# Peptides against a protein of PDB entry 3OIQ, part 183

Target 1, 212 residues: chain A of PDB entry 3OIQ
Amino acid sequence: KNRIFVSSSKDFEGYPSKAIVPVQFVALLTSIHLTETKCLLGFSNFERRGDQSQEDQYLIKLKFKDRGSERLARITISLLCQYFDIELPDLDSDSGASPTVILRDIHLERLCFSSCKALYVSKHGNYTLFLEDIKPLDLVSVISTISTKSTNSSKHSSSELISECDLNNSLVDIFNNLIEMNRDEKNRFKFVKLIHYDIELKKFVQDQQKVL

## One batch from the design tools (peptide; made by RFdiffusion4, then SolubleMPNN)

Design b1_p29_5_s4 (from b1_p29_5, 12 letters changed)
Fold by OpenDDE base, seed 3:
Structure b1_p29_5_s4 (fold): chain B 212 residues (1-212), chain A 29 residues (1-29)
Amino acid sequence: as target 1 above (212 residues)
Amino acid sequence: SFEEKLKEAEEELQKKLKELIEKLKKLLE
């Protein structure tokens, strides 16, 4: 089955009530919710949706049904946080209680760009997105990709289902939305408050602001 | 059936998650 690239979480409103559809999107990690009973990742592209919260536009579930799947979910969260330099409580802590992790508004401190593959599952009108794959994207690489409209026709093997165009368009849209948020005095998001705010990001934002 | 397809998909999700973990480990290396 062909994987569908999704540019907006609103696309799911038009999906069948009884379906299994592989999908892919690019977004920022905004939340992590790990409890004894579930594991959820929240993502957003910060598309304006009237008065609705821009948080967690994509809610992705990890399989969490048995001890084996729970372990895999915990390992996955640990590795993702290690990659993005997100501080987690020690998940291996000897306290026999499974550690609970609830992180929100991750994007206020770190831009965690992620290319996600998920399985759309709908039975009775409501849907769930299950994680199939996540590729964390380096911010420097994202900036370079947007700045150089050059199709790096690096022959990445024909197997990556995302057209370079779809990825680039989504990344540009996210940055444009962040720039709008940064300009809004009422919005909590500010580039200068990011922990990893550096000269390269500053220059990139300044250059993009001139085009918008 | 739809139910059979769903069961197969759920089993495949666990395999994919194992593969993902190995990929992430390599990125941190």
Scores: peptide ipSAE 0.657, ipTM 0.956, DockQ to the pose 0.921
Fold by OpenDDE base, seed 4:
Structure b1_p29_5_s4 (fold): chain B 212 residues (1-212), chain A 29 residues (1-29)
Amino acid sequence: as target 1 above (212 residues)
Amino acid sequence: SFEEKLKEAEEELQKKLKELIEKLKKLLE
Protein backbone atom coordinates (compact mmCIF):
# COMPACT_ATOMS: atom_id res chain seq x y z
CA LYS B 1 0.00 0.00 0.00
CA ASN B 2 1.21 3.45 -0.88
CA ARG B 3 2.21 5.64 2.02
CA ILE B 4 -0.09 8.62 2.42
CA PHE B 5 1.36 12.02 3.14
CA VAL B 6 -0.61 13.75 5.85
CA SER B 7 -0.62 17.53 6.02
CA SER B 8 -3.03 17.73 8.94
CA SER B 9 -3.82 15.43 11.81
CA LYS B 10 -7.47 16.23 11.11
CA ASP B 11 -7.15 13.99 8.09
CA PHE B 12 -7.41 11.03 10.43
CA GLU B 13 -10.97 11.98 11.30
CA GLY B 14 -11.94 10.80 7.85
CA TYR B 15 -10.02 7.55 8.01
CA PRO B 16 -11.79 4.19 8.27
CA SER B 17 -12.62 2.85 11.72
CA LYS B 18 -11.04 -0.47 10.80
CA ALA B 19 -7.87 0.14 8.88
CA ILE B 20 -4.12 -0.16 8.74
CA VAL B 21 -2.67 2.70 6.74
CA PRO B 22 0.95 3.72 6.38
CA VAL B 23 1.24 7.48 6.69
CA GLN B 24 3.92 10.12 6.67
CA PHE B 25 4.04 13.66 7.98
CA VAL B 26 6.46 16.41 8.84
CA ALA B 27 6.17 18.13 12.18
CA LEU B 28 8.00 19.46 15.20
CA LEU B 29 8.68 17.23 18.14
CA THR B 30 6.73 18.70 21.03
CA SER B 31 6.73 16.04 23.72
CA ILE B 32 8.27 12.81 24.90
CA HIS B 33 6.48 10.51 27.31
CA LEU B 34 8.50 7.52 28.38
CA THR B 35 7.15 5.53 31.28
CA GLU B 36 7.38 1.96 32.44
CA THR B 37 4.42 1.01 30.27
CA LYS B 38 4.50 3.28 27.24
CA CYS B 39 6.57 5.43 24.99
CA LEU B 40 4.89 8.29 23.16
CA LEU B 41 6.20 11.06 20.98
CA GLY B 42 4.15 14.16 20.45
CA PHE B 43 4.43 16.14 17.25
CA SER B 44 2.75 19.24 15.93
CA ASN B 45 2.66 21.39 12.86
CA PHE B 46 0.85 24.00 14.97
CA GLU B 47 -2.08 24.17 12.63
CA ARG B 48 -4.75 26.34 14.14
CA ARG B 49 -7.52 24.19 15.53
CA GLY B 50 -9.74 26.65 17.27
CA ASP B 51 -9.38 26.37 21.03
CA GLN B 52 -7.64 23.03 20.92
CA SER B 53 -4.08 22.78 22.09
CA GLN B 54 -1.68 23.05 19.23
CA GLU B 55 0.62 20.63 20.99
CA ASP B 56 0.78 16.93 20.36
CA GLN B 57 -1.42 16.96 17.27
CA TYR B 58 0.30 13.75 16.28
CA LEU B 59 0.70 11.26 19.09
CA ILE B 60 3.07 8.56 17.95
CA LYS B 61 3.39 5.39 19.94
CA LEU B 62 6.50 3.30 19.96
CA LYS B 63 5.97 -0.42 20.28
CA PHE B 64 6.31 -1.14 23.97
CA LYS B 65 5.06 -4.66 24.64
CA ASP B 66 8.03 -6.59 25.89
CA ARG B 67 11.50 -6.01 27.24
CA GLY B 68 12.96 -6.17 23.78
CA SER B 69 10.66 -3.54 22.34
CA GLU B 70 11.01 -1.41 25.46
CA ARG B 71 14.75 -1.44 25.05
CA LEU B 72 14.42 -0.45 21.42
CA ALA B 73 12.09 2.37 22.37
CA ARG B 74 14.48 3.69 25.00
CA ILE B 75 17.38 3.52 22.58
CA THR B 76 15.33 5.35 19.97
CA ILE B 77 14.43 8.11 22.39
CA SER B 78 18.01 8.43 23.54
CA LEU B 79 19.30 8.71 20.00
CA LEU B 80 16.68 11.25 18.99
CA CYS B 81 17.43 13.35 22.02
CA GLN B 82 21.11 13.13 21.30
CA TYR B 83 20.51 14.34 17.77
CA PHE B 84 18.37 17.26 18.88
CA ASP B 85 20.59 18.04 21.85
CA ILE B 86 17.78 17.36 24.30
CA GLU B 87 18.96 16.60 27.78
CA LEU B 88 17.57 13.37 29.14
CA PRO B 89 18.00 11.86 32.53
CA ASP B 90 20.24 8.84 32.49
CA LEU B 91 18.03 6.09 31.14
CA ASP B 92 20.54 3.41 32.13
CA SER B 93 20.43 4.16 35.82
CA ASP B 94 21.02 0.89 37.70
CA SER B 95 18.03 1.57 39.87
CA GLY B 96 15.74 -1.16 38.49
CA ALA B 97 13.03 1.44 38.06
CA SER B 98 12.80 2.39 34.41
CA PRO B 99 13.32 6.12 34.44
CA THR B 100 10.24 8.11 33.63
CA VAL B 101 10.87 10.83 31.11
CA ILE B 102 8.21 13.43 30.57
CA LEU B 103 9.25 16.30 28.37
CA ARG B 104 6.69 18.82 27.22
CA ASP B 105 6.77 21.90 25.07
CA ILE B 106 10.05 20.93 23.46
CA HIS B 107 9.33 23.42 20.69
CA LEU B 108 9.69 26.29 23.15
CA GLU B 109 13.38 25.57 23.46
CA ARG B 110 14.27 23.68 20.31
CA LEU B 111 12.81 23.33 16.85
CA CYS B 112 13.03 19.60 16.32
CA PHE B 113 11.84 19.12 12.77
CA SER B 114 11.04 15.52 12.01
CA SER B 115 9.88 13.58 9.01
CA CYS B 116 7.87 10.80 10.53
CA LYS B 117 6.58 7.57 9.05
CA ALA B 118 3.85 5.98 11.06
CA LEU B 119 1.31 3.23 10.84
CA TYR B 120 -2.25 4.31 11.35
CA VAL B 121 -4.11 1.52 13.10
CA SER B 122 -7.80 1.73 13.81
CA LYS B 123 -9.95 -1.11 15.10
CA HIS B 124 -12.91 0.43 16.92
CA GLY B 125 -13.16 4.01 15.73
CA ASN B 126 -10.20 5.15 17.74
CA TYR B 127 -6.78 5.06 16.17
CA THR B 128 -3.17 4.70 17.17
CA LEU B 129 -0.18 5.88 15.22
CA PHE B 130 2.79 3.58 15.55
CA LEU B 131 6.26 4.81 14.75
CA GLU B 132 7.83 3.19 11.73
CA ASP B 133 10.58 5.68 10.96
CA ILE B 134 11.71 9.13 11.96
CA LYS B 135 14.14 11.30 10.12
CA PRO B 136 15.30 14.19 12.23
CA LEU B 137 15.85 17.25 10.10
CA ASP B 138 18.60 19.74 10.68
CA LEU B 139 17.28 23.25 11.15
CA VAL B 140 19.88 24.76 8.85
CA SER B 141 18.85 22.32 6.18
CA VAL B 142 15.19 23.13 6.73
CA ILE B 143 15.86 26.85 6.44
CA SER B 144 17.91 26.36 3.31
CA THR B 145 15.23 24.17 1.76
CA ILE B 146 12.52 26.74 2.38
CA SER B 147 14.65 29.67 1.28
CA THR B 148 15.83 28.24 -2.00
CA LYS B 149 12.48 26.76 -2.98
CA SER B 150 14.90 24.69 -4.96
CA THR B 151 13.97 21.21 -5.84
CA ASN B 152 17.04 20.04 -4.06
CA SER B 153 17.33 16.89 -6.07
CA SER B 154 18.92 15.43 -3.04
CA LYS B 155 19.04 11.87 -4.23
CA HIS B 156 17.01 10.79 -1.31
CA SER B 157 16.59 7.08 -1.72
CA SER B 158 13.59 6.17 -3.89
CA SER B 159 11.79 4.92 -0.79
CA GLU B 160 10.84 8.33 0.50
CA LEU B 161 7.45 8.63 -1.18
CA ILE B 162 7.07 12.17 0.05
CA SER B 163 7.06 14.47 -2.87
CA GLU B 164 9.62 17.13 -2.30
CA CYS B 165 6.74 19.52 -2.75
CA ASP B 166 4.76 18.03 0.11
CA LEU B 167 7.74 18.20 2.41
CA ASN B 168 8.55 21.77 1.49
CA ASN B 169 4.96 22.89 1.79
CA SER B 170 4.68 21.34 5.22
CA LEU B 171 7.90 22.98 6.37
CA VAL B 172 6.72 26.35 5.13
CA ASP B 173 3.40 25.89 6.85
CA ILE B 174 5.09 25.04 10.13
CA PHE B 175 7.27 28.12 9.98
CA ASN B 176 4.33 30.29 9.09
CA ASN B 177 2.45 28.93 12.06
CA LEU B 178 5.44 29.56 14.31
CA ILE B 179 5.66 33.12 13.03
CA GLU B 180 2.02 33.63 13.90
CA MET B 181 2.61 32.17 17.34
CA ASN B 182 5.61 34.41 17.79
CA ARG B 183 3.48 37.45 16.97
CA ASP B 184 0.81 36.42 19.44
CA GLU B 185 1.57 37.97 22.80
CA LYS B 186 -0.43 35.26 24.52
CA ASN B 187 1.61 32.49 22.98
CA ARG B 188 4.60 31.26 24.92
CA PHE B 189 6.50 30.45 21.77
CA LYS B 190 9.12 33.03 20.90
CA PHE B 191 11.94 32.49 18.46
CA VAL B 192 14.31 34.51 20.62
CA LYS B 193 13.83 32.05 23.46
CA LEU B 194 15.07 29.12 21.43
CA ILE B 195 18.38 27.81 22.71
CA HIS B 196 19.68 27.59 19.18
CA TYR B 197 18.47 31.02 18.12
CA ASP B 198 21.20 32.43 15.94
CA ILE B 199 21.77 35.07 13.31
CA GLU B 200 20.73 32.76 10.52
CA LEU B 201 17.44 31.86 12.11
CA LYS B 202 16.84 35.48 13.01
CA LYS B 203 17.39 36.60 9.46
CA PHE B 204 15.23 33.84 8.08
CA VAL B 205 12.37 34.66 10.42
CA GLN B 206 12.64 38.34 9.60
CA ASP B 207 12.55 37.62 5.91
CA GLN B 208 9.58 35.28 6.25
CA GLN B 209 7.71 37.78 8.37
CA LYS B 210 7.88 40.25 5.52
CA VAL B 211 6.08 37.84 3.25
CA LEU B 212 3.33 37.12 5.72
CA SER A 1 -8.30 -11.41 8.57
CA PHE A 2 -7.82 -7.92 9.91
CA GLU A 3 -6.34 -9.35 13.07
CA GLU A 4 -3.80 -11.33 11.11
CA LYS A 5 -2.85 -8.22 9.18
CA LEU A 6 -2.52 -6.34 12.42
CA LYS A 7 -0.26 -8.98 13.89
CA GLU A 8 1.90 -8.93 10.81
CA ALA A 9 2.07 -5.16 10.93
CA GLU A 10 3.10 -5.22 14.58
CA GLU A 11 5.87 -7.66 13.82
CA GLU A 12 7.06 -5.46 11.01
CA LEU A 13 7.09 -2.47 13.34
CA GLN A 14 9.73 -4.07 15.49
CA LYS A 15 11.90 -4.73 12.48
CA LYS A 16 11.48 -1.15 11.33
CA LEU A 17 12.41 0.12 14.75
CA LYS A 18 15.66 -1.80 14.62
CA GLU A 19 16.35 -0.31 11.23
CA LEU A 20 15.54 3.13 12.56
CA ILE A 21 18.01 2.75 15.39
CA GLU A 22 20.74 1.87 12.96
CA LYS A 23 19.91 4.91 10.86
CA LEU A 24 19.96 7.18 13.87
CA LYS A 25 23.27 5.77 15.00
CA LYS A 26 24.74 6.54 11.62
CA LEU A 27 23.47 10.10 11.79
CA LEU A 28 25.26 10.56 15.09
CA GLU A 29 28.61 9.21 13.89
Scores: peptide ipSAE 0.659, ipTM 0.957, DockQ to the pose 0.922
Fold by OpenDDE base, seed 5:
Structure b1_p29_5_s4 (fold): chain B 212 residues (1-212), chain A 29 residues (1-29)
Amino acid sequence: as target 1 above (212 residues)
Amino acid sequence: SFEEKLKEAEEELQKKLKELIEKLKKLLE
C-alpha cells in the first residue's frame, strides 16, 4: 500500500473502522510518555479546533509488549531526546525499577520538528498509530526550507520521498499556528521563551508575521 | 485474514524500530 501524507489528524475520522494504513505527517513533538507498560509520543501541528489549539493531536505508540521491544523503545526515546537536547533520566540504569518519563508541553521550550511515518491500525472504530519511522528535523534546516522553497538534499535521504510541497505546506502551517499562539496573550507559547531562541528564528518569525 | 495481516505488521514494526535506531545513531555522529 502507498503511504498517505496526512495534513490533519481529523483525516483519521474518515478512515475505515477496520484497516491497516501506512501514513506520514510532519508535526512538533509535544509529549513523551514512557512507563512500565507503554511508550507514547505526542505530536501536534496546533491546528485550531474551534478557537483553541490542541496538543497531542497525533498520539503515536511504540511497540511495547516484551523486554526486547521495551528496550528498543527506550533506546529510541533516548536517541530522540539526545538529538533534541531533551534531558532524560538514565533509562539504562540496572536499577530494577524501569524509569518512568513523563514530559509534557515540550514545544514551550523546544521546537522539535519531526517527520513521522506511522501505521494506522483500526479494528473496531478506535484507531492506534504505531511508530514506523521518525526523522527529526533541524530547526535551521526547517527555516531555510520554508524561506528558500528549495529542495534540500538531506544527508540522510530516506528512500521514501515525502512530497516537498506537502512537507513545506505543513511546516508553514505549523509556524503560522505558532505565530497565532504567540500573539494570543492567554496562550503559554511564546517564541522568546524557547531555549534555542536566536536572531535567526527571531528574524524568520518577524518576516512570517508580515505575510500573515 | 485481517488478524494475520495485523500480526505481520506488528512483527515488521519491531524490524523497523531496529532500523530507526540505526538511523538515529548515524544522525548523532
Scores: peptide ipSAE 0.656, ipTM 0.956, DockQ to the pose 0.926
Fold by OpenDDE base, seed 1:
Structure b1_p29_5_s4 (fold): chain B 212 residues (1-212), chain A 29 residues (1-29)
Amino acid sequence: as target 1 above (212 residues)
Amino acid sequence: SFEEKLKEAEEELQKKLKELIEKLKKLLE
């Protein structure tokens, strides 16, 4: 079956109660939950759902059934954190206990753009999204992509499973949502509080704010 | 059956996770 691009986590409300559907979305990493029994990644595009921006709009589960899959999940989390420069709490290996990692509100410190492939699995009206693939996106590349789209530059047909248009639209929507959050005095998100806030990001935000 | 498809999908998930790890390693190189 063809992979479906998902622009909103609300799309899953219309999905069948007994189905297996490959999906793809773009979002910011917002949380990591690794325990002895489960591994979850939270993502959000910060689509407005009422008065508050919600984190963890996409909860992605890693397969975590046996020692082999647990090891793979832990390696995956470590590699993602290394890529995004996320400091994991010192997994004091000395206690012999499986390291527990609980990180929340990652977007308040780092913009971790991710293109995710997941398997939608629904049984009896509830669903689980299982991780199939994640492509971390470089912020400079994201900024350049959004900037070029705004100038009506030539649609390069990337042979990727998702429409380049869908990807670009999702990236624009995420940034617009972040700009709105930044303007809201009640919202904790502020661009200037990002660890990687630089002149390039500052300029981009200023330019985008003029269009909104 | 749906259960057979689910089992197959779960087996494939482990393969995909291994492939993902290799991709991430290459990005960090």
Scores: peptide ipSAE 0.658, ipTM 0.957, DockQ to the pose 0.918

Design b1_p29_6_s1
Fold by OpenDDE base, seed 5:
Structure b1_p29_6_s1 (fold): chain B 212 residues (1-212), chain A 29 residues (1-29)
Amino acid sequence: as target 1 above (212 residues)
Amino acid sequence: EEEKLEEELEKKQREALEKLRQNLEELLS
């Protein structure tokens, strides 16, 4: 089956009540909930949904059937946090019980852009997104991609890549949504409160604000 | 059929995590 690019999590409202659909989206990592039995990864593009929360618009679920799968997930989440410079609470507690990790509102401190592949699986009117792939995106690379409109013809002819247009449009939409949130005095999100807020990001945001 | 589907999904998730781990190790090296 062909993979479907999803620009809005509202698209799932039109999906069949019993289906398996491979999907792909670009979003910011917003939450991590790691337990002994599962991991939930929350993502958002911060699309306005009326009075609904903008948190965890895409929820990817990992189930652990054994301790080996749990350990693999813990290592992988640790590496993902290292890549994004996210501080994890000390996982090395000498207590033989794997501690629960709960991170929320990651986007308030760091912009963690991610290209995600998942299986949409629906049953009885509810759905779950199962992980197939996550590609973390570097913020400098994201800014460069939007600024240059560079159709980086990545020579990777693999039929599984997002179109460059879909990727760029989604990245622009995310930044536009963040700019609107930054302008809203009631919104907790502020660019100046990001740990990695630098001159390059400041200039980029100022330039994007001129077109909104 | 449901049990077979769950087992297949669990296998795919493990493969996805292993691939992600490898990719992250390469990015951090």
Scores: peptide ipSAE 0.630, ipTM 0.929, DockQ to the pose 0.689
Fold by OpenDDE base, seed 1:
Structure b1_p29_6_s1 (fold): chain B 212 residues (1-212), chain A 29 residues (1-29)
Amino acid sequence: as target 1 above (212 residues)
Amino acid sequence: EEEKLEEELEKKQREALEKLRQNLEELLS
């Protein structure tokens, strides 16, 4: 089966009630919920959905069958957080109980762009996204990618099943959504409150605001 | 059939996590 690029988590409402579908999306990491039995990774592109929370539009689930799987997940999540400069509570607590980690609203402090591959698995109208891959994206690389394609209308049909166009369009959409959130006085998101807010990001946001 | 599917999903998840771990280690080196 070909992998489907998903631009909106609303697309899943049209998916079969009993299916397995490989999907890919680009989003910001918004939450991490790690327990002894599972990890939930929340992602969002901040598509407007009325008055509903814009967080956790995509929920990737990791189910632990044994302590080995839990440990592997904990190490992997720790490395992911290290890549994004997210401070995790000490997972190495000498207390024989695996600590529960709950991080929310990650996007308020850090833009953690991620290209995610998952298996959509549905039964009886409910679905779960199972992890296949997460490619963390560097913010500088994201900014450069958006900036270069705005000038090059060249249809590079790259042989990757997901067009570079779909990826770029989703990245642009995310930034546009963040710009709208930044303009909204009621929204907690502000670019200037990001820990990594620098001159490059400032300039990029200013340039994108001129197009909106 | 459901048990077989769960086992396959668990296997794929483990493979995915190992691959992700390796990729992250490479990115952080």
Scores: peptide ipSAE 0.630, ipTM 0.930, DockQ to the pose 0.726
Fold by OpenDDE base, seed 2:
Structure b1_p29_6_s1 (fold): chain B 212 residues (1-212), chain A 29 residues (1-29)
Amino acid sequence: as target 1 above (212 residues)
Amino acid sequence: EEEKLEEELEKKQREALEKLRQNLEELLS
């Protein structure tokens, strides 16, 4: 089955009530909820959804049936946080209970761009996104990709091909949404409050603001 | 059928996590 690129989480409202659909999207990591039994990874492109929270528009769920799966997830989440320079509370507390990790509003401190592959699985009108792949994206690379209309059709293998156009459009949309949030005085998101707000990001945001 | 689907989904999740772990280790090396 061909993987569907999803530009909006609203697309799922039109999906069948009973289906399995491989999907792909690009979004910012917004939340991590790790427990003994599951991990929830929240992602968002910050598309306006009325008065609803713009976080966790895409919720990827991992279920753990055994301690081995939980351990693998904990290691993997730790590495993901290390890649994005997200501080995790010390998971190694000697207390035999695996600590619950709850991170929210990650986007307020760091822009964690991620290309996600998931299985959309619906039953009885509800759906769950199951993890197939997460490719973390470097912010410098994201900025460069948007700034340079890269026509480089690198023939990546057919199974991993995001349309470069779909990726770029989604990245631009995310930045546009963030710019709108930054302009809104009521919104907590501000580019200048990002820990990694540097001269490059500042220039990029300023240039993008001129076209909006 | 539902139990088989859940088992397949869990297998895929494990494979996905293992792949992600490996990819992250490579990115952090």
Scores: peptide ipSAE 0.630, ipTM 0.930, DockQ to the pose 0.684
Fold by OpenDDE base, seed 3:
Structure b1_p29_6_s1 (fold): chain B 212 residues (1-212), chain A 29 residues (1-29)
Amino acid sequence: as target 1 above (212 residues)
Amino acid sequence: EEEKLEEELEKKQREALEKLRQNLEELLS
């Protein structure tokens, strides 16, 4: 089955009540909820949805059947946090009890761009997104990709051609939404409060603000 | 049929996690 690129989490409202659909999206990591039995990864593109929260628009679920699967998930989440420079002191605790980890509003401190592949699975009108892949994206690479508009059509490998256009459009939409949030005095998100706010990001945001 | 689907989904999740773990280890090396 062909993988569907999703630009809005509202697209799922039009999906069948009983289906299995491979999907892909690009979003910011917003939350991590790790327990003994499951992990929930929250992602958002910060699309305006009326009065609804803009966080956790995409919820990827991992279920643990056994201790081996839990351990693998914990290690993998620790490595993901290490890549994004997110501190999770509770994951490394030698205490034989696997602690519950809850992180929220990750985007207020770090922009964790991620390309996600998931299985949309619906039953009885409800759906769950099951993990197939997460590709963490480097912020410098994201900024460069948007700035150059260079369709590096590297004709290389037969991997599922995400339309470079779909990826770029989604990345631009995310930044536009963040710029709107930054301009809103009532919104907690501010670029200058990001731990990794540097001269490159500052310049990029200033240049994008001129187009909006 | 539902049990078989759940088993297939769990197998795929485990494979996905192993692949992600390996990729992250390579990125952090």
Scores: peptide ipSAE 0.630, ipTM 0.930, DockQ to the pose 0.720

Design b1_p29_6_s2
Fold by OpenDDE base, seed 1:
Structure b1_p29_6_s2 (fold): chain B 212 residues (1-212), chain A 29 residues (1-29)
Amino acid sequence: as target 1 above (212 residues)
Amino acid sequence: SEAEEEKELEKRQEEALRKLRERLEKLLS
């Protein structure tokens, strides 16, 4: 079956109550919930959904079948956090108990852009997204991609299963949503509070704000 | 069977995690 690009997690409301569907989306990492039995990775594009939390619009689940799978997941999550420069609380390796890790509101400190592949699995109207792939995206590359599309450059890089148009549109939508959040005095998100806020990001945000 | 489907999903997830680990190791190297 062909992989479906998902621009909104609302698309899943129209999916069959019993199905297995390969999907792909682009979003920001917003939460990590690691326990002894599972890991949940929360992602969001911050699409407005009324008064509901804009976090965790996409929940990717890692189920642990044994200690080996748990260890593999823990190592992988640690590496992902290292890539995004996210501080994980010290996994006290010396306590024989697998520590629970709960990170929330990651987007308030770091923009962790990710291209995700998942398996949508539904049963009896409920669904779970199972991990197939996470491609972390560099912020500089994201900014460059958005800036280039705004100038009508037809660069066909045919190699990704996602149409370049779908990827670019989703990235633009995410930034536009973040700009709206930044303008909202009630929203906790502010670009200037990002740990990695620099001159390049500042300039990009200023330029995008002129178009909105 | 549902049990066979679950086992296949678990197998796919492990493969996905291994591939992701390898990618991240390369990016951090």
Scores: peptide ipSAE 0.674, ipTM 0.947, DockQ to the pose 0.737
Fold by OpenDDE base, seed 3:
Structure b1_p29_6_s2 (fold): chain B 212 residues (1-212), chain A 29 residues (1-29)
Amino acid sequence: as target 1 above (212 residues)
Amino acid sequence: SEAEEEKELEKRQEEALRKLRERLEKLLS
């Protein structure tokens, strides 16, 4: 089955009540909820949805079947956090009790762009997104991609043709949403409060604000 | 069966995590 690129989590409202559908989206990592039995990874593109929270529009679930799968997940999440420079002091604790880790509002400190592949699995009108892949995206690369409209015509013929256009459009939409949030005095998100706020990001935001 | 489908999903997830771990290890090396 062909993988479907999803630009909005509202698309899932039109999906069948009983289905398995491979999907892909790009979003910011916003939350991590790690327990003994599962991990929930929250992602958002910050699309405005009326009075609904913009947090965790996409929830990817990792279910642990045994201690081995839990350990694998914990190691993998630790490595993902290391890549994004997110501090998770409790994951490496030698204490035989698997600590519960809850991180929220990650986007207030770090922009963690991620290209996600998941299985949409619905049953009895409810759905779950199961992990297939997370590709962390470097912020410098994201900025460069949007700025140059560079069709990376890397003719890697074999990669599932996510239209480079779909990815780029979604990245632009995310930044536009963040710019709107930054302009709103009531919104907690501010670019200048990001730990990694630098001259490059500042210039990029200023240039994008002129187009909006 | 539903039980067979769940086992297949668990297997796919474990493979996905293994591949992701390997990718992240390479990115951080």
Scores: peptide ipSAE 0.674, ipTM 0.947, DockQ to the pose 0.725
Fold by OpenDDE base, seed 5:
Structure b1_p29_6_s2 (fold): chain B 212 residues (1-212), chain A 29 residues (1-29)
Amino acid sequence: as target 1 above (212 residues)
Amino acid sequence: SEAEEEKELEKRQEEALRKLRERLEKLLS
């Protein structure tokens, strides 16, 4: 089956109660919940959903079948965090029990743009997203992509190409949502509180605000 | 069977994690 690009997690409400559907979306990493048995990766595009929380609109699940799969997941998550410059608490507890790691509200400190591939798996009306791929996106590259409307990612990843329009529209939507959050005095998100807030991001946000 | 489907999903997940690890290692090199 062809992979479906998803612009909203609301699209899943129309999906079959029993299905396996390959999907892809672009979102910000918002949370990591790592336990002994599983890892949940939370993503969001911060689409307004009434009064509901805008966090963790997409939950990708990693289930561990054994210690080997857990170790592989832990290493992979560590590398993902290293790429985004996210500090993980020391996993080196000498106690033979793998510590639980919970990171929340990652987007308040870092914009971790990610192109995600997942398997939508539904059973009995409930669904789970299983990991197929996460392509972390560099913020400078994201800004450049939106500004130039160019898809020339120099990184020849063998991954299925998201259409330029779908990628660009999703990235723009995320920024627009963040701008709205930034304007809301009650919202905790502020661009100026991002650790990586620089002149380039500032200029980009200012320019986007003029179009909204 | 449901058990076979779950086992196949677990296998696919491991392959996905392996590929993701390799990608991240290359990005960080």
Scores: peptide ipSAE 0.672, ipTM 0.947, DockQ to the pose 0.763
Fold by OpenDDE base, seed 2:
Structure b1_p29_6_s2 (fold): chain B 212 residues (1-212), chain A 29 residues (1-29)
Amino acid sequence: as target 1 above (212 residues)
Amino acid sequence: SEAEEEKELEKRQEEALRKLRERLEKLLS
């Protein structure tokens, strides 16, 4: 089955009520909800949805079938957080109870760009996104990619890969949405409040703001 | 059956996590 690139979580409103559809999207990691039985990874491209929260537009679910799968998930999430320089509470607490971790509004401190592959699974009008892959994207690489937008690689990549165009467009859309949020005095998101806000990001944002 | 589908999804997820772990280990290396 061909993987569908999703530019908006609204696309799922048009999806079948009973289906399994491989999907791919690019978004920012916004939340992590880790419990004993599951992990929910929240992602968002911050597309405006009226008065609804722009947080967690994509929820990827990791269901734990056993302690082994839980451990694997915890290690993997720890590594993901390490990659993004996200501080996790100590997951290795010697207390035999698996600690619950709730991180929200990650995007307020760090821009964690992620290319996600998931299985859209719908039943009875509801859907769940199951993890297939997360490719974390380096912010410097993202900035460079957007800034160097030159070559339309017209090569239809194989059915499993996002076109460079789709990726780039989604990245641009995310930044545009963040810029709009940054301009909104009521929005908590501000680029200057990012822990990793540096001269490069500042310049990039300033340049992008001139185009919007 | 729904139970078979769920087991397949769980298996796929475990494989996905394993692959993701390996990727992250390489990126952090």
Scores: peptide ipSAE 0.674, ipTM 0.947, DockQ to the pose 0.730

